# Ledger of designs, part 80: peptides against a protein of PDB entry 6FRK

Target 1, 411 residues: chain A of PDB entry 6FRK
Amino acid sequence: NEEVLNAMLKEVCTALLEADVNIKLVKQLRENVKSAIDLEEMASGLNKRKMIQHAVFKELVKLVDPGVKAWTPTKGKQNVIMFVGLQGSGKTTTCSKLAYYYQRKGWKTCLICADTFRAGAFDQLKQNATKARIPFYGSYTEMDPVIIASEGVEKFKNENFEIIIVDTSGRHKQEDSLFEEMLQVANAIQPDNIVYVMDASIGQACEAQAKAFKDKVDVASVIVTKLDGHAKGGGALSAVAATKSPIIFIGTGEHIDDFEPFKTQPFISKLLGMGDIEGLIDKVNELKLDDNEALIEKLKHGQFTLRDMYEQFQNIMKMGPFSQILGMIPGFGTDFMSKGNEQESMARLKKLMTIMDSMNDQELDSTDGAKVFSKQPGRIQRVARGSGVSTRDVQELLTQYTKFAQMVKKM

## One batch from the design tools (peptide; made by RFdiffusion4, then SolubleMPNN)

Design b2_p13_7_s2 (from b2_p13_7, 8 letters changed)
Fold by OpenDDE base, seed 5:
Structure b2_p13_7_s2 (fold): chain B 411 residues (1-411), chain A 13 residues (1-13)
Amino acid sequence: as target 1 above (411 residues)
Amino acid sequence: MLDLFNKLIEMLN
């Protein structure tokens, strides 16, 4: 029994190390899991695998929970949020994403560029802010980040903004001058929250970096970026352990919408390669895909039309980046779709929808859509001409639909 | 629903 436990724990520890979890945390988890597992209960015929999985999951949840409640902005108040972190961590992009997230929730949001060191920092922030229709402040002439931050915060306070986000300079290395500048900015603007922005791809370096920021400024929140890449997110555990600060959001891509509130359970499930079943359920619920009781009822009766398929394609397009959706499905690793394959898959989906847009209601609503086209081949030629595609592309869609409809009839 | 979605995804690949 102990040998089996040790073998399974070795596999879990290896997988966590391959996920960039800090070696110290992996060792601690191993000992905590060993202490939490009753070997006598394991001898009594309980499902040993489920028990170990549950113990591992529970200990990972504890490692992500700093025991501190995440800061939340107060509605109708001015909330000043200062962003800190290394250069290239995605701070400026994350500032824009957070501002946009709150703007979509009906908050009055703004952005301040106090990054005076990086050439084009203000232009980048201005570009992102303009695309999102978010008010912004910065200077092309002022070089003191303290002045820019103070003037920008004062301006937006006077204009009754509710979410005031301050982007600060980042460096490639821990520079004492950067930490002094950040402390001066923090002292001048007195932020309600200091957000450390961490790149998930820096792996084992996360702990030392996150600690260095926490030792200089009162980091109260963490945002983890680039979780769409090869980074399995193990660095996030290291940042929480080092800062003793909760993860509040994650960046799941490059788009402004590729930003979500952090959830512990889905994150740990994804880290273990179990998929994000909860996040998928939440995303399905956000899309009101459950309101399609009519579709569920049709599926139960083995009915599936081209219109039903079209509606599902619309739903997939509304779910956002395809790589994120796949990454939520158990057994689909983050590596299953390279960024190049996502654009191609979305282009293919749009092409299929354009073909269906050229169909009539009798074709779309037929319970045997393929038979309607097979009886009247002139329909394929009409649809192909209407959608600007080949007759072969229409036949391929109908073949795919037929396979799908046959599968629904067997469910 | 999830199985349907997975199969729609498989058709897109």
Scores: peptide ipSAE 0.029, ipTM 0.444, DockQ to the pose 0.033
Fold by OpenDDE base, seed 4:
Structure b2_p13_7_s2 (fold): chain B 411 residues (1-411), chain A 13 residues (1-13)
Amino acid sequence: as target 1 above (411 residues)
Amino acid sequence: MLDLFNKLIEMLN
């Protein structure tokens, strides 16, 4: 029994190390899991795999929970949020994403570019802010980030902004001067929250870097970026452990909408390759798919129409990039769709929808849509001409629909 | 629902 436990824990430890979890945390987790597993209960024929998986999951949840409540902005107040982190961690992008996230929630948001070191930092922030219709401040002539941050914060306070985000410089080679600059900015603007932005792809370096920031500035929150890449996010655990600060958001892509509140359980489930069923449910619920109850009820009765398929394709399109959706499905790793395949998959989906847009209500609402077309082949030719596709493409859609409708009847 | 969504996504691949 102990040998089997040790073998399974070795596999879990290997997988966590391959997920960029810090070796010290993996060792601690291994010891905690061993102490939490009753070997006598393991002897009683309980599913050893489920018990170990549950123990590992529980210990990973504890590693993500710093025991500190995340800072939350106060509505109708001025909330100054300072961003810190390495160059290339996605700070400027994340500032824009956070501002946009709160703007969509009806907060008055703004952006301040206090990155005076990076050429084009202000242009990048300005471009992102303009696209999102977010007010911004910065200078092309002022070189002191303290002055820019102070003036920008004062300006937006006077204009009654609620979320005031300050983007700071990230430097790799002049750590001490960067930390002094960040401390000077922090002292001048007195932020309500200091957010450390971490790149998930930095691997085992996450702990040391996160600690270096926490030792110099009062990091109260963490945001993890680039979780759309090959990074399994294990570095996030290292950042929480080092900063003793909660993860508040994650960046899941390059788009402004590729940003979501951090949820511990979905994140750990994804890290373990269990998929993010909860995050799928949440994204589906955020889409206000009230019409899903009617669809679920039809599906329970083995009814599935071309319209029902079209509505599901609309729902998929509303969920955003397919890579994110697939990465939430158990057994579909992030590798299942290369970035190149996503545009092709979206183009294919849009093509299928365009074919269905050329169908009439009788064709769309038929409980046996394929049979309607098989009885009258002239409909295939009409739809093909209407959608600008081949008759083969329409037949392929009908074949896919038929396969799906047969699966629904077996559910 | 999730199984349906998975199957729809499998059809798109």
Scores: peptide ipSAE 0.031, ipTM 0.460, DockQ to the pose 0.033
Fold by OpenDDE base, seed 1:
Structure b2_p13_7_s2 (fold): chain B 411 residues (1-411), chain A 13 residues (1-13)
Amino acid sequence: as target 1 above (411 residues)
Amino acid sequence: MLDLFNKLIEMLN
């Protein structure tokens, strides 16, 4: 029994190390899990795997909880949020995502570019802000980030902005001068929250970096970026442990909408390869699937049209990279789709949509779309010409639709 | 909905 436990704990520890969880945290987790598992209950024929998995899950949840309540902005007040972190961590992008997130919730949001170190930082922020219709401040001539941050904060306070986000210069580990500049900015603007932006892909370096920031400025929140890639998120645990600060948001892609409030249980479930069914449901619900109540009602009546299929393809395209969607489904690990298969699948989806764009409303809204085409083969030729595809490609789409509509009739 | 989504994914693969 103890040998089996030790073997399974070794596999879990290996998987957590491969997920970039800090080796000290993995050791502590192993000891805590070993102490939390009753060996007598394991002897009684209970599913040993489920018990170990539950114990591991429970201990990982504790490692993500810093025991400190996350800072939340106050409505109708001015909330100054300063962003700090390494160069390339996605700070500027994350500033724009956070501003957009609050803007969509009816907050008056703005962006300040105090990154004077990186050439084109202000142009990048300005581009992102303009696309999102977010007001921004920065300078092409002022080189002191303290002046830019102070003037920008004062300006937007006077204009009654509620969420004032300050993007600062990204750092390399070794520049004490940059750490002093960040402290000067923090002292000048007196932020209500300092957000450390961490790249999930930096692995075992997360602890030392997060600590270096916390030792210089009062980091009160963490945002983890690049959780769409091969980064299994284990670095997030290291950042929480080092900063003693909660994760407030995660970045799940490059798009401005690829940004969500951090949820402990879905994150740990994903880290353990259990999938994120809850996050999948939430993402599906965020797509304003109010139109999907009508679809669900049609589906309950065994009705499914080519238009309904087209709308679902649009929804899939809105959910972001297909790899992220699959990574939320239990049993579809991140390894299941090579990046090549995603582009091909998206190209195939776009091709199918282009074929449907060449159909008329009678064809799209038919409860038996395939029968409309079978009765009038000239429609297939018209659609093929309109979409620039072969008649075979249109027939393949209709065959796939028919299979799907038959499955819906059986649901 | 999840089942529909999974079936759509299966069609794309």
Scores: peptide ipSAE 0.033, ipTM 0.471, DockQ to the pose 0.035
Fold by OpenDDE base, seed 3:
Structure b2_p13_7_s2 (fold): chain B 411 residues (1-411), chain A 13 residues (1-13)
Amino acid sequence: as target 1 above (411 residues)
Amino acid sequence: MLDLFNKLIEMLN
């Protein structure tokens, strides 16, 4: 029994190390799991694998929980949020995402660019802010980040902004001069929250980096970025352990909407390759896909039209990047869609929708859409011309639809 | 719903 436990724990430890979980945390987890598993209960014929998986899951949940309540902004107050982290961690993008997130929640949000070190930092922030219709502050002439941050915070406080986000300089290396600059900015603006932005792709370096920031500035929150990539998110555990600060949000892609509140259970489930069924359900519910009840009823009756397929494609497009959706499905590892395949899949989806946009209501609403086209081949040529595609592309769509409609009839 | 979604996904791949 102990040999089997040790073998299974070795596999779990290997998988966690391959997920960029820090070796110290993996060792600690191994010992905690060993101490939490009663070997006598394992003898009673219980599914040893499920017990170990549950123990591992429970210990990973504890590693993500620093035991500290996440800072939350107060409505109707001025909340100053300072962003810190390395260059390339996605700080400026994350500032814009956070501002946009709160703006969509009905907060009065603004952005301050105190990154004076990086050429074009202000232009990048300005571009992002303008796209999101978020007010911004920065200077092309002032080089002191303390002055810019202070003036910007004062300006937006006087204008009764509720969420005031300050983007700071990031450097390629942990330099003492960067930390002193960040400390000077922090002292000048007195932020209500300091957010460390971590790149999930830095792997085993996460602990040392996160610790270096926490040792210099009072990091109270963590945001993890680039969880859409090959980064399995194990670095997030290392950041929490090092900073003793909760993860508040995750960046799940490059788009402004690829930003979500951190949830421990879904994150650990995803890290273990169990999928995120709850996050998929929540994301489906957030889309207010009330029209899905009508579709579900049609599907129960074995009815599926080209319009129903079009509406589902619209729903998939509204859900955001397809890689994120796939990554929520158990058994579809993050590796299943390389970034290249996502853009291609979205382009393919848009192409299919454009073909359907060239169809008439009789064609779209037909319970046997392919049969309408097979009876009148001139429709294929019309749709192909209308959508700017080949007749073959229309036939491929109809073939796919037919396969799908046949599957629905068998459900 | 999940099965349908998975099947739609499989069709898009």
Scores: peptide ipSAE 0.029, ipTM 0.461, DockQ to the pose 0.035

Design b2_p13_7_s3 (from b2_p13_7, 7 letters changed)
Fold by OpenDDE base, seed 5:
Structure b2_p13_7_s3 (fold): chain B 411 residues (1-411), chain A 13 residues (1-13)
Amino acid sequence: as target 1 above (411 residues)
Amino acid sequence: MLELFEHLIKLKN
C-alpha cells in the first residue's frame, strides 16, 4: 500500500514540477497528502486513485488560497488601482483588460500612464484605451511619474470615475530605483489596491520576483498573464505563496477580452490536466446558450441540420478563442493549438460559415442535407460559386456534416 | 471540432 502511494505521489510530483510548481511547494504538498491519507482506509477497498486525486486536489486548493479575501471595488466610490510588475509581464495590456472588464460591467473606468521610462508606453496605453473607448491620462513632456499619477488621479476623481487604474514603469531587472519610484507613486496616490502582474511563462522565477515586489510594496492582489502559452500555471501557486495575496484575474490571450476572474477549482482542475469543466459550463451559460434547449431537444431526437451546425459554429465563435475553449476540455493539452493554429481554425470556421451562407433554406433545414446535395449535384456547384470556394470544399463540409449527423443519430 | 461538440453535448447532460 505505501509503495503504491509513493509511486502515485511521484507521478503527481513530476507532473507538478513540469507545470512550473516550485519544488518547495511540491515537497510540502507530498508531505501533506501523505499525512491526509489514512493507509488503513486505503486498505479497506476504497478506490485508491480517487482518494489520492482528491487529497492532491484539496492540498492544491489550499496552496492557491492565501486565506485573505480578495479586494473588490465599491460601486459609486472612487477606487484607485495601482499596477506594478516587471517589463514584459503584460502589465500595460492587463491595465487595459481590467479597465475594459469593469467598463463592460457598467463601471466608469479610466487609465493613467505613469510609465515615463519606457519609450512609447503612453502611445501603447493610448492605442489600447482608444480601441476600448476608455478615457486615459498621461504626458509626453512630464517625466516625473509621481506628478503624472497624482494629476491623473485628481482629474479622474473630480470627474467621478469609479475605477482609476494607474500603470507604472516596469524594468527588466529588480532595481532599487524602480521600487523607490513605485513607493513614491503609491504614497502620492494612496491606492485602494496594488496589483502585481506576473508572467506565468517565467516558471521557477515567479517566487523570487513576487517576493521582491511584496517586500517593497504592499501588493494586495495578483494577476497572472500568458496562461494561453506553454505556461501550465504552476508559477501562480508560487506567486500566491510569496505575496500571501489572492489571484484576482488571469490573462488568457492577447485580445482585450482574453481576461477572466480567477476561480480556484477550475484553475487547479486545469493544472492537473482534468480540464476546466466548470469554466466551460460558466462560459456556455454566459453566452445564453439556453437557446440550445431547442438544439438539445433536436439532438435527443437524432435531428441535426446544416442550420443547426451553422448556429453551433456561431456559438463557438462567440465563446472566444479556440485555444481557450480547447484548453477547458479534459485531455486537450495547452499545446493542442499553437497561437497560429487558432487563427487558422477560426478562419476555417469562417470559411465553412461562408459556404453555408450560400445555401438556401431547403438545404440548411433538411434533416438529411447531404442527401439533398447528392440527389442534385448542381447545388454543390451553385454553393461553390456563391461562396467563392471549390466544389471540393463544399463536399468536405458536407462530409463533416454527415459525420456529425451520424453521431447525433447514435446518441 | 467533433470532440468539441461531443464535449459540449456531454456538459449539458
Scores: peptide ipSAE 0.010, ipTM 0.384, DockQ to the pose 0.154
Fold by OpenDDE base, seed 3:
Structure b2_p13_7_s3 (fold): chain B 411 residues (1-411), chain A 13 residues (1-13)
Amino acid sequence: as target 1 above (411 residues)
Amino acid sequence: MLELFEHLIKLKN
């Protein structure tokens, strides 16, 4: 029994190391799991694999919990949020994502660019802010980040902004000059929250980086970025352990919408390759698919039209990157949709929608759309010409529709 | 796509 436990723990430890979990945390987890598993219960013929998996899951959940309540902004108050992190961590992009997240929730949000070190930092922030219709402040002439941050915070406080986000300079390395600048900015603006932005793709270096920031500035929150890549997110555990600060959000892609509140259980489930069913439900619910009640009722009646399929493709496109959605489904590993396959999948959906845009209401609203086209093949040629595609592409769409409609009839 | 749709439907039922 102990030999089997040790062998299985070795496999789990290897998988966690391959997921960029810090070696010290993996060792501690191994000891904690070994102490939590009753060897007598393992002897009773219980599924040893499930017991170990549950023990590992429980210990990983504890590693993501810093034991500190996350800071949350207060409605109707001015909340100053300072961002800190290395260059290339996605800090500036994350500032815009966070501002947009709060704006969509009806908060009066703004952005301040206090990055005077990086050429074009203000132009980049301005571009992102303008696209999202977020008010912004910065200077092309002032080089002191303390002055810019102070003036910007004062301005937006006077204008009764509720969420005031300050983007600071990042350096390529942990430099004392960066930490001094961050401290000067923090002292001047007195932020309600300091957010450390960490790139998950840094792997085993996450602990040392997160610790270096926490040792110099009062980091109260962590945001982990680039969780759409090959990084399994084990670095997030290292960030929590080092900063003793909660992860508040995760960045899951390059789009402004590729940003979600951190949830412990879904994150650990995803890290273990169990999928993120809760995150999928939340994304589906955030889309306010009010029109989905009518669809759900049709589906319950075994009815599925080409219009219903079109609306579902619109909904999938609104859910953001298809890779993220698939990566939330159990059995579709994070690697199943490379970035190339995502763009191709979205392009394929858009092509299918363009074909359906060339259909008439009789074709779209038919409960047997494929039969409408099979009875009158001239419709396929019309749709193909209207959408600029081959007749084969239209037939492939109809074949796909038929498979869906047959599935719905069996549900 | 089919499996995704099946899964999304199962999550809403």
Scores: peptide ipSAE 0.009, ipTM 0.398, DockQ to the pose 0.153
Fold by OpenDDE base, seed 1:
Structure b2_p13_7_s3 (fold): chain B 411 residues (1-411), chain A 13 residues (1-13)
Amino acid sequence: as target 1 above (411 residues)
Amino acid sequence: MLELFEHLIKLKN
């Protein structure tokens, strides 16, 4: 029994190391899991795999919880949020994502560019802010980040902004001068929250970097970026351990909407390869397509049209990269995350939509669209000619639709 | 795609 436990724990530890979990945390987790598993209960014929998985899950949840309540902005107050992090961590993009997140919730949000070190930092922030219709402040001539941050914070306080986000410079090699500048900015603007932005793809370096920031500035929150890539997010555990600060949000892509509140349970489920069903549901529900309620109502009545399928394809395309969606579905392993399969899958969806764009309203809105085409084969030939595809491609689409419509009728 | 839709449909029910 102990040998079997040790073998299974070795596999789990390997998978956690491959997920960029710090080796010290993996060792500690292994010992905590061993102490939490009753070997007598394992002897009684309980599913050993489920028991180990539950113990691992419980210990990972504890590692993500710093025991400190996350800071939250106060409605009707001026909340100054300072962003800190390495260059290339996605800090500037994350500032825009956070501002947009609060703006969509009815907060008066603004952005300040205090990155004087990076050429084009202000232009990048201005472009992102303008696209999102977020007010911004910065300078092309002022080189002191303290002056820019102070003037920007004062301006937006006087204009009664509720969320004032300050983006700072990220540096790769001059750690001391970066930390001095960050401390000077923090002292000048007196932020209500300091957010450390961490790139999940830096793997085992997450602990040392997160600690370096916490030792110099009062980091109170963590945001983890690039969780859409090969990074399984194990570095997030290292950031929490080093900063003793909660993860408040995660960045799940390049789009401004690829940003979500951190949820412990879905995150740990994804880290363990269990999928993120809850995050998929939330992402599908956050797509407040007013049409989703109407679709759910139709689905409850066993009705599904080619138009309903077209709308679902549009929704999937709006959800962002297929790789992210597939990575949320249990059983779509890491091999489906190849960038090649995403472009091919999107091209295939776009092809199917182009076929449906050549259909008429009678064909699209029929509750038995396949029967409309089967009764009049000339419709298949018309649609094929209109969309520039073979009659076989149209028949394959109708076959897929028929499978879906049959599933909906069984619900 | 079929499995994705099956899953999305199952998540909405």
Scores: peptide ipSAE 0.011, ipTM 0.381, DockQ to the pose 0.152
Fold by OpenDDE base, seed 4:
Structure b2_p13_7_s3 (fold): chain B 411 residues (1-411), chain A 13 residues (1-13)
Amino acid sequence: as target 1 above (411 residues)
Amino acid sequence: MLELFEHLIKLKN
């Protein structure tokens, strides 16, 4: 039993190291999991794999929880949020994403560019802010980030902004001059929250970088970026461990909407390759799909129509980039939708919907839509002509529908 | 697509 446990723990440790989890954290997790598993319960014929997976999951959840409640902005107050992090971490993009997130929630949000070091930093922020219709402040002539940050914060406080985001300079390397500048800015503007932005793709360097920032400035929150790529997110655990600060948001792509509140359970599930089941549910529930209850009731009764399938395709299209949705499904690895295949997949969905738009209500609302078409093959030819597709494309849709309807009947 | 729907249904049960 101990040999089997040690072998399975070795595989888990290898997988966590391949997920960019820090070696020290992996060792600690191994010891904690070994201590949490009752060897007597493993002897009783319980699924050893499920027990180890559950123990690993619980210990990973503990590693993501710093035991500190995340700072949250207060409605009707002026909340100053200072961003810190290395250049290339996605800091400037993340400032815009956070501003847009709060703006969409009805907060009066603004952006301040206090990055005086990078040529075109203000132009980049201005471009992002203008596209999102977010008010912004910065200077082309002022070189002191303390002055820009102070003036911008004062301006937006006087204008009763609720969320005031300050983007600071990121250096390519940890330099003492950068940390001094960050400290001077922090002292001048007295932020309610300091957010460290970390690139998940830096792997094992996450801990050392996060620690260096925490040792110099009072980091209270972490945002992890570039979780859309090959970065499995193990660096996020290192950031939490080093900063003792909660992850508040994650960046999941290049678009301004590729930004979500951090959720522990979905994140750990994704890290373990279990899929982002809860995040998919939450994203589906955040879509006010008023008809979700009615659909679930129909599905529970084994009823599924072509109209129900059409409504589900509309729902999927509303969920945003299809790559993100597929990346939330267990077994659909990140490889299943290269950026090129997303447009093709969305085009395929639109094609399927266009085929269904050429169906009549009797065809759409039939509890056995495939049988309606099989009894009258002329319907397939009508729908094919109406939608500008081949009869084969209509038959393929009906085959997919039939497989789904048969599955719903077995549930 | 089918697997997505299967998954969505399994998650809500």
Scores: peptide ipSAE 0.012, ipTM 0.383, DockQ to the pose 0.098

